# Designs tried in a protein design run: peptides against a protein of PDB entry 3HUF. Part 27

Target 1, 320 residues: chain A of PDB entry 3HUF
Amino acid sequence: MWIIEAEGDILKGKSRILFPGTYIVGRNVSDDSSHIQVISKSISKRHARFTILTPSEKDYFTGGPCEFEVKDLDTKFGTKVNEKVVGQNGDSYKEKDLKIQLGKCPFTINAYWRSMCIQFDNPEMLSQWASNLNLLGIPTGLRDSDATTHFVMNRQAGSSITVGTMYAFLKKTVIIDDSYLQYLSTVKESVIEDASLMPDALECFKNIIKNNDQFPSSPEDCINSLEGFSCAMLNTSSESHHLLELLGLRISTFMSLGDIDKELISKTDFVVLNNAVYDSEKISFPEGIFCLTIEQLWKIIIERNSRELISKEIERLKYA

## One batch from the design tools (peptide; made by RFdiffusion4, then SolubleMPNN)

Design b2_p29_4_s2 (from b2_p29_4, 11 letters changed)
Fold by OpenDDE base, seed 2:
Structure b2_p29_4_s2 (fold): chain B 320 residues (1-320), chain A 29 residues (1-29)
Amino acid sequence: as target 1 above (320 residues)
Amino acid sequence: KKEKEEEEEKKKKEEEEEEKEYKEALEEE
């Protein structure tokens, strides 16, 4: 999201969030959802137009800013952005930091981009929230992104956490829920006057982790916790593979249970299966190998003695 | 004393120039 602040009290010492939309900036306007009052003698009554675009799909993957358009409203002294005069038709900016000078005002409006990209675990929640979040200048999506700052966990009562949630946690992404999204929607008007009123997602995250026994105390408790073990997995999602890599596992991939031969069994400590294959094929599992789901593996790795637990399960099946 | 009077006179001249530029900008609007 875009935040503006200014030197010399020209914004009355307030920081303001600029959501996607159009703002008239000038000396003789009243602060509201579409106007920014700037207090200086050298600023025109209606000096500039700021237009912030909604996030692009590219912005979700890059964590780049919503496009910021500045137009001078045919003022005597013009408008500058980053020491460059704004053209008569306006200019568009994708820089994360903008110094906006209105006329001969000795003080600048400083606009800076705070990156926030929300990944959703399911398409239904994305469909519900994407429009509202995009109107906050927040890029949204389903796919993993290096720019992802937040991950929306679906609270289904009594369900195991998803692989997406597990991976988001290990990546140190801030896990949030629908309650945080609801809260974000309510503060939109109040943060116009004070950008500090934005809800802290870290507090929501801490509460989720504290109240759910399916999470370890930290990502560091699980990262490389299975170093030295080897697994085989069915060629599944990239997130499942990356999750197992973050555990420190040596990973072999296979296409079918029929590819699990004596050679693979000799080099592999356990086999990781998706739920559908595990449930359908559990009667036909290869002898002498420990097969489990990612969710079953997760229940082991969140324990402090995860290595000893896995070793016991491997031994149990080798000597049965 | 003389340096303070020169700084005050310079500041007053800058304020008068800003007020003149402001008035000229108001007449064009």
Scores: peptide ipSAE 0.059, ipTM 0.609, DockQ to the pose 0.089
Fold by OpenDDE base, seed 5:
Structure b2_p29_4_s2 (fold): chain B 320 residues (1-320), chain A 29 residues (1-29)
Amino acid sequence: as target 1 above (320 residues)
Amino acid sequence: KKEKEEEEEKKKKEEEEEEKEYKEALEEE
């Protein structure tokens, strides 16, 4: 989201969130959802127009800012952004930091981009929330992105956490739920005058983790916890592969259970299968190899003695 | 002392000119 602050009390010492939309900026406007009052003797009654666009699909992957358009309203002294005079037709900015000078005002408005990108685990929740979140200047998507800051966990009572949730946790993304999204939707008007009123997602995350025994105490407890072990997996989702990599596993890929030969078995400690393959093929598992699902693996890795537990299961099945 | 008074008087004139130019700009808008 865009946040503005200013020196010299020209914004009354307040920080303000700028959501996507159009703002008239000037001395003789009243602060509201479409106006920004700036108090200086060198600023026109109606000095500039700020227009913030909704996030692009690219912004979800890059963590880039919503496009910020500045237009001078034909003022005598003009408007500058980053020491450059704004053109007559207005200019658009994609920089994360903007120093906006209105006329001869000795103090600048500092606009800065606070990155917030929300990944969704399922398309249904994305479809429900994307429009509202985009109107807050929050990029949204389903695919993994290095720019993601938050991950929406679908709270189904009694369901196991998804691979997406596991991976989001290990990536140190802030896991949030629908209750946080509801709260975000209500604060839009209340945060206009004070950007500090933006709800802390970290508190929501702490509450989710504390109330769910399917999470370890920290991502660090699981990252590289299985270093030195080797697994084989079906050529499945990228998230599953990346999850196993974050555990420190050496990964081999195969296309079918028939590709699991004696050579692969000799080099592999265990086989990771998806639930569908595990349930359908459990009768046809190769002898002498430990097969498990990602969810079964997760239940082991969240334990403090995960390495010992895995070693015992590997030994149990090699000698069975 | 004289240089400081001349610098203060120059600064005051610059402030008065800026305030005048600004007032003129407000009347043209």
Scores: peptide ipSAE 0.056, ipTM 0.600, DockQ to the pose 0.085
Fold by OpenDDE base, seed 3:
Structure b2_p29_4_s2 (fold): chain B 320 residues (1-320), chain A 29 residues (1-29)
Amino acid sequence: as target 1 above (320 residues)
Amino acid sequence: KKEKEEEEEKKKKEEEEEEKEYKEALEEE
C-alpha cells in the first residue's frame, strides 16, 4: 500500500494511505477519498494529480508497488519527483520511495510503499476477496511467491491445516484469516486521514497460532528439525518439496510407487505420500519402509521430541 | 560589510520578485 507523510505540518502531521484511485492535490481542496489538502503558501489551489493503479499480477511475484502516476496541473512552479521535474503529460513511477515536491514548497511529500501481498490457499476465497483487496492496492494470488507477506487460512473448525498453511508458517509468512480480511474492508474510509488505523496483522496471526494446537510455538522449532534424515516423495507438488526442504530433509523423488526399489529403500528413512495415494495404495506399500502423509509428518514435527518420535517410527517398521 | 548588505538586498529583491510573481500567478488561476 502507498503511504504518504510530510514534514513541516503540510499534511497536518498525519500519515495517509493512498488506495488505487485518483487524487487532486492542492492548497484549496478538502481531504476526502479523491482529494489531498496540502497546507503551504507556495503551492497552487489545485497543484497535482496523483493516480495510483491497481496491482498487477507481476506485483504479486515481485512485491513491487502499484504504479504511481503524477501529473502537474499546469502550475507555475511545476512538480518534482525525486528531484526530477514531472513531464508535461505526467510521469509514472515504480520506485518504492518517492519524494514529491509541489512547486517551491520547502517540504516534500514522502510517499513510501508498504509491501503487502496476500496469498490464498483456496481459489474460492481468492475469487471472493481479490477484487476488494486489489482496490486496497494489495496484490493477491494462489501460487507461492517470495514477495508474499500474508497467507489466508480458511477457518474450518476441526480441519487439519493444509500443506500451504504449513509451508506459509515455516517461511515466516503472516498467517491471517477471513476476520482480518473483513477488518481491511472496513478501514478504507477511516484511514484516509490516519494510516495508523490500519489493523495489525501480527495480532491476528498471534491469535490464530495461540488458538490452534496444530502450530508449533515458532517456525524455528521445525526448521532443520529433521536434518540428517532422508525421505522419498512422490513428485506431486512444489510446496510439499519446499516444506520438506525447510525441515532439513534430503529428498529423493519418484514418479510411482513401483519406482520404489531396494536401492531407494536403502538410502531412505521414510516415504512421504499425499493423502490420495496413501489411502488408495496402503495395501501395496513396500516392505521394510515407513510410509506417511505430510499431515502425519507435521503432527510429528510439531512435537518437542520430533527426532526421537520419527526415529521410533522408522525402527518400528524396519523390524516389523 | 558592504558585500553582505548587497547580498541581503539582492536576496530580499529576489524574494520580493518571487512573491510578486506568485501573486500574479494566483490571480491568473
Scores: peptide ipSAE 0.038, ipTM 0.562, DockQ to the pose 0.083
Fold by OpenDDE base, seed 4:
Parts: sequence; structure tokens; C-alpha cells
Structure b2_p29_4_s2 (fold): chain B 320 residues (1-320), chain A 29 residues (1-29)
Amino acid sequence: as target 1 above (320 residues)
Amino acid sequence: KKEKEEEEEKKKKEEEEEEKEYKEALEEE
């Protein structure tokens, strides 16, 4: 989201979140959803127009800011952004940090982008929330992204967590739920005066982890926990591959269960399958190799003695 | 001399108007 702050009390010492929309900035405007009061005698009554666009799909992958347009309202002394005079028709900015100088004001408005990108595991939830979140200046998507800061877990009571949720946890993404998204939607007006009033997603995350025994205490408990082990997986999911990499596994890929030969068995401690392949092909598993699902692997990894548990299962199946 | 006095008087009126508007903006807080 865009946050503005200013030196010299020209914003009353407050920080403000700017959501997508249009703002008239000046000395003789009242702070509301479409106006930003700036207290300085060197600023015009109506000095500039800020226009923040909704996030693009590209912004979800890059963690880039919503486009920030600045237009001078034909003022005597103009407007500058990053020491450059704003053009007569307005200029658009994609920099994460903007120093906005209004007229001859010795103090600048500092606009900075606080990255918040929300990944959804479920396309139906994305469809439900994307419009509202985009109106908050929050990029949204389904695919994994290095820019992802938050992950929406679907609340299905009694279901196993998805691979997406497991991976989001290990990559240190803040896991949130629909209750947090609902709460975010309510604060839109209250954060106009104070950007610090944004709800802390970490409290939501702590509550999710505390109330669900499928999570370890921290991602660090699982990261590289299987270092030194080797697995083979069916080449089906990039997310599954990245999850296994974060566990410290050496990964071999195969195209079919028929490609699991004696050579692969000799180099591999276990085979990781998705649920669909595991359920359909369980009768056709090669002898002498341990096959498990990612969910079964996860249940072992969340245990404090995960390495010993996996070693015992590997040995048990080699001698069976 | 007259043009310079008119320009100074215009500048002084602009400064007085800016100062008035600044006070009005502070009283609305």
C-alpha cells in the first residue's frame, strides 16, 4: 500500500495510507477519502491531484507499487517529484519512494510503498476478495510469487492443509484467513488519519498456528530438516518441488511410475506422490521403495524427531 | 518606481492572503 508521511508537521505529524483513488492535495481542503490537507503557507489551496491506480497482475509478481500519478493544478510554483518538475499533463510513477515537493514548501511529502501481496490457494476465494483487496491497493493472485507477503488459508475444519499452505508456511509467508480479510475491509476509513491503525496480520497468523496441530512452531523447525535425504517425485507441481527443496531434499524427477528403475531406487530414499497418483497407482508401486504423499511426508516433518521417523520408515520398507 | 511599488504591493497582498488562508486552515484543526 502507499503510505505518505511528511517532515515539518505539514501532515500534522501523521502517516496516511493512500488507497487506489483520486486525491486533491492542498492547504484549503479537509482530510477525507478524496482530499489530503497539507498545512503550509507556501502551498496552494488546491495544489496537486494524486491518482493511485489499482494494482496490476504484474505488481503481484514484482511486489511493485500501484501506479502513482501526480498532476499539478496549475499552481504558481508547480509540483516536483524526486526533484523533477511534474509535467503539465501530470506524470506517472512506479518508484517505491517518492519525494513530493509542493510549490516552495521546504518540507516534502514522502510517499513510500509498503509491499503487501496476497496469495490465494483457492480460485473461488480469489474471485470473492480480489476486487475489494485491489481497491485497498493490494495485489492478489493464485500462483507462487517471491513478492507474496500473505497467504489465504481456506478454513475447512478437519481437512489436511494444502501443499500451498505448507509451502507458504515454509517460505515465511504470513498465513491469514477470511476473517482477517473481512477485518481489512472495515479499516479503510479509520486508517486515513493514522496508517499505524492497520491490523496486524501476525496476530491472525499466531492464532491459526496455535489452533491447528498441522503446523510446527516455526518454519525454521522444518527448513532443511531432511538435509542428506534423497527423494524422487512425479513431475507434476512446481510448488511441490519448491516445498521439497525447502526441506533440504535432493530431488529427482520422473514422468511415470514405470520409470522407477533399480538405478533410481538405489539413489532414492523415498518417492513423493500427489494424492491422486498415490490413490490410483498404490497397487502398482515398485517393490523395495517407500512411496508416500506430500501430506504424509508433512505429518512426519512437523514432528521434532522427523529425521528419525523417516529413517525408521525407510528401513522398515527396505527389509519388508 | 510605480510599477515596482505596484509589484511589491501585489506581492504583499499575495503574502497576506496566503497567511490568512494558512490561519484559516489551522483554525479548522
Scores: peptide ipSAE 0.030, ipTM 0.518, DockQ to the pose 0.063

Design b2_p29_4_s3 (from b2_p29_4, 8 letters changed)
Fold by OpenDDE base, seed 3:
Structure b2_p29_4_s3 (fold): chain B 320 residues (1-320), chain A 29 residues (1-29)
Amino acid sequence: as target 1 above (320 residues)
Amino acid sequence: KEEEEKEEEKKKKEEEEEEKLYKEAEEEE
């Protein structure tokens, strides 16, 4: 989201969130959803137009800002952005920090990008929320991205957490739920004059973790917790692979259960399967190897003695 | 104190120049 601040009380000492939309900036405008009053004598009654675009799909993967367009409104002294005069037709900016000088005002408007990229695990929830979040200047998507800051967990009481949720937790993404999305939808009017009224996602996250026993105390308790162990997995999802990598596992991939030969078994401590393969093929599992689902593995790794637990399960099936 | 006085004097000169330029702009509109 774009936030503007200014020195010299020209913005009345307030930080303001700029959502996607168009703003007339000047001395003789009233602060509202489309106007920014700036209090300085050198600023024209209507000085500039700011236009913030909705996020692009690329912005979700890069964590880049919504495009910020600045147009001077034919003022005597013009407008500058980052010490450069804005062109006659306006200019567009993708920098995360903008110093906007209106006319000869000795104080600049500082615009900065606060990165917020929300990943969804469920496509139906993405479809429900994406439009509203994009109108807040928040990029959204389903795929994993290094730019993701938040991950939406579906509140299904009593359901196991998904692989996406497990991975989001381990990569230190702030897990949020529909309640936080609801809060974001209500703040649009209240944050016009005070950006501090934005709800804290970390409070939502703390409440999710506290109220769900399927999470460890911290990501650090699980990261590299299985270092030195080796697994084989069916090549089904990238998220599953990345999750197992974060556990510190050496990973071998196979295409079918028939590819699990004596050589693979000799190098592998256990086999990780998806639920569908585990349930359908459990009668045909290779002898002498421990097979489990990611959800079963997760139940082990959240325990304080995860290494001892996994070792006991490996031994139990090697000698059975 | 001398830096604060110089910053205040600079700010006051900038305000006086802005006020002149504003009057000149109002006479041209």
Scores: peptide ipSAE 0.043, ipTM 0.651, DockQ to the pose 0.038
Fold by OpenDDE base, seed 4:
Structure b2_p29_4_s3 (fold): chain B 320 residues (1-320), chain A 29 residues (1-29)
Amino acid sequence: as target 1 above (320 residues)
Amino acid sequence: KEEEEKEEEKKKKEEEEEEKLYKEAEEEE
């Protein structure tokens, strides 16, 4: 989201979140959803127009800012952004930091982008929330992104967490739920005067982790926990591959269960399968290799003695 | 006294310049 602050008292010492929309900026406007009052003698009554666009799909992958357009309202002293005079028709900015100088004001408005990108595991939830979140200047998507800061977990009571949720957790993404999204939607007006009033997603995350025994205490408890082990996986999901990499596994990929030969069995400790393949092909598993699902692996990984548990399962199946 | 008068004259000049900027910004719609 865009946050503005200013040196001196020109913004009354307050920080403000700017959501997508249009703002008239000047000395003789009242702070509201479409106006930003700036208190300085050298600033025009109506000095500039800020227009913040909704996030693009690209912004979800890059963590880039919503486009910030600045237009001078034909003022005598003009407007500058990053020491450049704003053009007569307005200029658009994609920099994460903007120093906005209104007229001859010695103090600048500092606009900075606080990255917040929300990944959804479920396309139906994305469809439900994307419009509202985009109107908050929050990029949204389904795919994994290095820019992802938050992950929406679907609240299905009693279901196993998805691979997406597991991976989001290991990436140190803040896991949130629909209740947090609902809360975000309510604060839009209250954060106009104070950007610090943004709800803390970490509280939501702590509550999710505390109330769900499928999570370890921290991602660090699982990251590289299986270092030194080798697995093979069916080449089906990039997210599953990245999850196994974060566990510290050496990963071999195969195209079919028929490709699991004696050579592969000799080099791998276990085979990781998705649920669909595990359920359909369980009768056709090669002898002498431990096959498990990612969910079954996760249940072992969350245990404090995960390495010993896996070693025992590998040994039990090699001698069976 | 001469330093105080210079500081007062400087402050007065800054106030006049600020007031000029204010009037110039008030005449802008």
Scores: peptide ipSAE 0.053, ipTM 0.609, DockQ to the pose 0.184
Fold by OpenDDE base, seed 2:
Structure b2_p29_4_s3 (fold): chain B 320 residues (1-320), chain A 29 residues (1-29)
Amino acid sequence: as target 1 above (320 residues)
Amino acid sequence: KEEEEKEEEKKKKEEEEEEKLYKEAEEEE
């Protein structure tokens, strides 16, 4: 989201969030959802128009800013952005930091981009929230992105956390829920005057982790916790592969359970299966190898003695 | 005294320039 602040009290010492929309900036406007009052003698009554576009799909993957358009309203002294005069037709900016000078005002409006990209675990929640979040200048999506800052966990009572949630946690993404999204929707009007009133997602995250026994205390407790072990997995989702890599596992891939030969068994400590294959093929598992789901593996990983637990299960099946 | 008079004359010029800028920005309807 875009945040503006200014030197010399021209914004009354307040920081303001600019959501997607159009703002008239000037000396003789009242602060509201579409106006920004700037207090300086050299600023016109109506000086500039700021237009912030909704996030693009590209912005979700890059963490780039919503496009910021500046137009001078045919003022005597003009408008500058980053020391460049804005043309009569306006200019568009994709820089994360903008220094906006109105007329001959000795103080600048500083606009800066705070990156917030929300990944959703399921398409139903994305469909519910995407429009509202995009109107906050927050890009949203389902796919993993290096720009993702937040991950929405679906609270289904009594369900295990998803692979997406596990991976988001290990990536140090801030896990949030629908309660945070609801709270975020209510502050939209209050943050016009004070950008500090934005809800802290880290507090929501801390509460989720504290109240759910399916999370370790930190990502660091799980990262490389299985270093030195080897697994085989069915060639499934990239997220599942990356999750196992973050655990420090050496990974072999196979296409079918029939590819699990004596050679693979000799080099592999355990086999990771998806739930569908695990449930359908449970009767036909190769003898002498430990087969488990990612969710079953996760239940072991969150324990402080995860290495000893896995070693015991491996030994139990090798000597049975 | 001559430094104080120069600072007062400078301040008065800055105030006159600011008042001129204010009038010029008010005439923009």
Scores: peptide ipSAE 0.052, ipTM 0.605, DockQ to the pose 0.137
Fold by OpenDDE base, seed 1:
Structure b2_p29_4_s3 (fold): chain B 320 residues (1-320), chain A 29 residues (1-29)
Amino acid sequence: as target 1 above (320 residues)
Amino acid sequence: KEEEEKEEEKKKKEEEEEEKLYKEAEEEE
């Protein structure tokens, strides 16, 4: 999201969030959803127009800012951004930090980009929330991204957490739920006056982790917890691979259960399967190898003695 | 005393410059 602040009292000592939209900036405007009052004698009554675009698809993957357009409203002294005069037709900016000077005002408006990218693991929830979040200047998507700052957990009552949720947790992404998204939607008007009124997602995250026994106390409890073990997995989702990598596992990939030969068994402590393959093939598992799902593995790794538990399961099948 | 007079003269110049800028910004709109 774009946040503006200013030197001196020209913004009344407050910070403001700029959502996607158009703003008239000047001395003789009233602060609202489309106007920014600047209190300075050195600026025009209607000095500039700011236009914040909605996030692009690229912004979700890069964590880049919403495009910031500045147009001078034919003022005598013009408008500058980062010490450069704004062109007659206006200019567009993709920099994360903008110093905006209105005319000869000695104080600058500082615009800075606060990165927030929300990943969803459920396409239905994305479809429900994407439009509203994009109108807040928040890029959204389904795919894993290095720019992802928040992850929406799908709360199905009584369901296990998804692989996406497991991975988001281990990646130290802030896990949020629908309650946070609802709360976020209500603050839009209040944050016009004070950007500090933006709800903290960390409180929501702490509450999710505390109230759900499917989470360890911290990602650090699980990261590299299985270092030294080796697994084989079907060539499945990239998220599943990255999850197993974050556990510190050596990973071998195979295309079918038929590719699990004696050589692979000799080098592998266990096989990780998706639920569909596990349920369909549980009768035909290769002898002498421990096969489990990611959800079964997760139940082991959240335990404090995960290494001892996994070792016992591996041994149990060697002697069966 | 000489430092106080310099600060008052500086403040008065800044106020006069702001008042000029104000008039220049009002006449064009």
Scores: peptide ipSAE 0.053, ipTM 0.624, DockQ to the pose 0.136

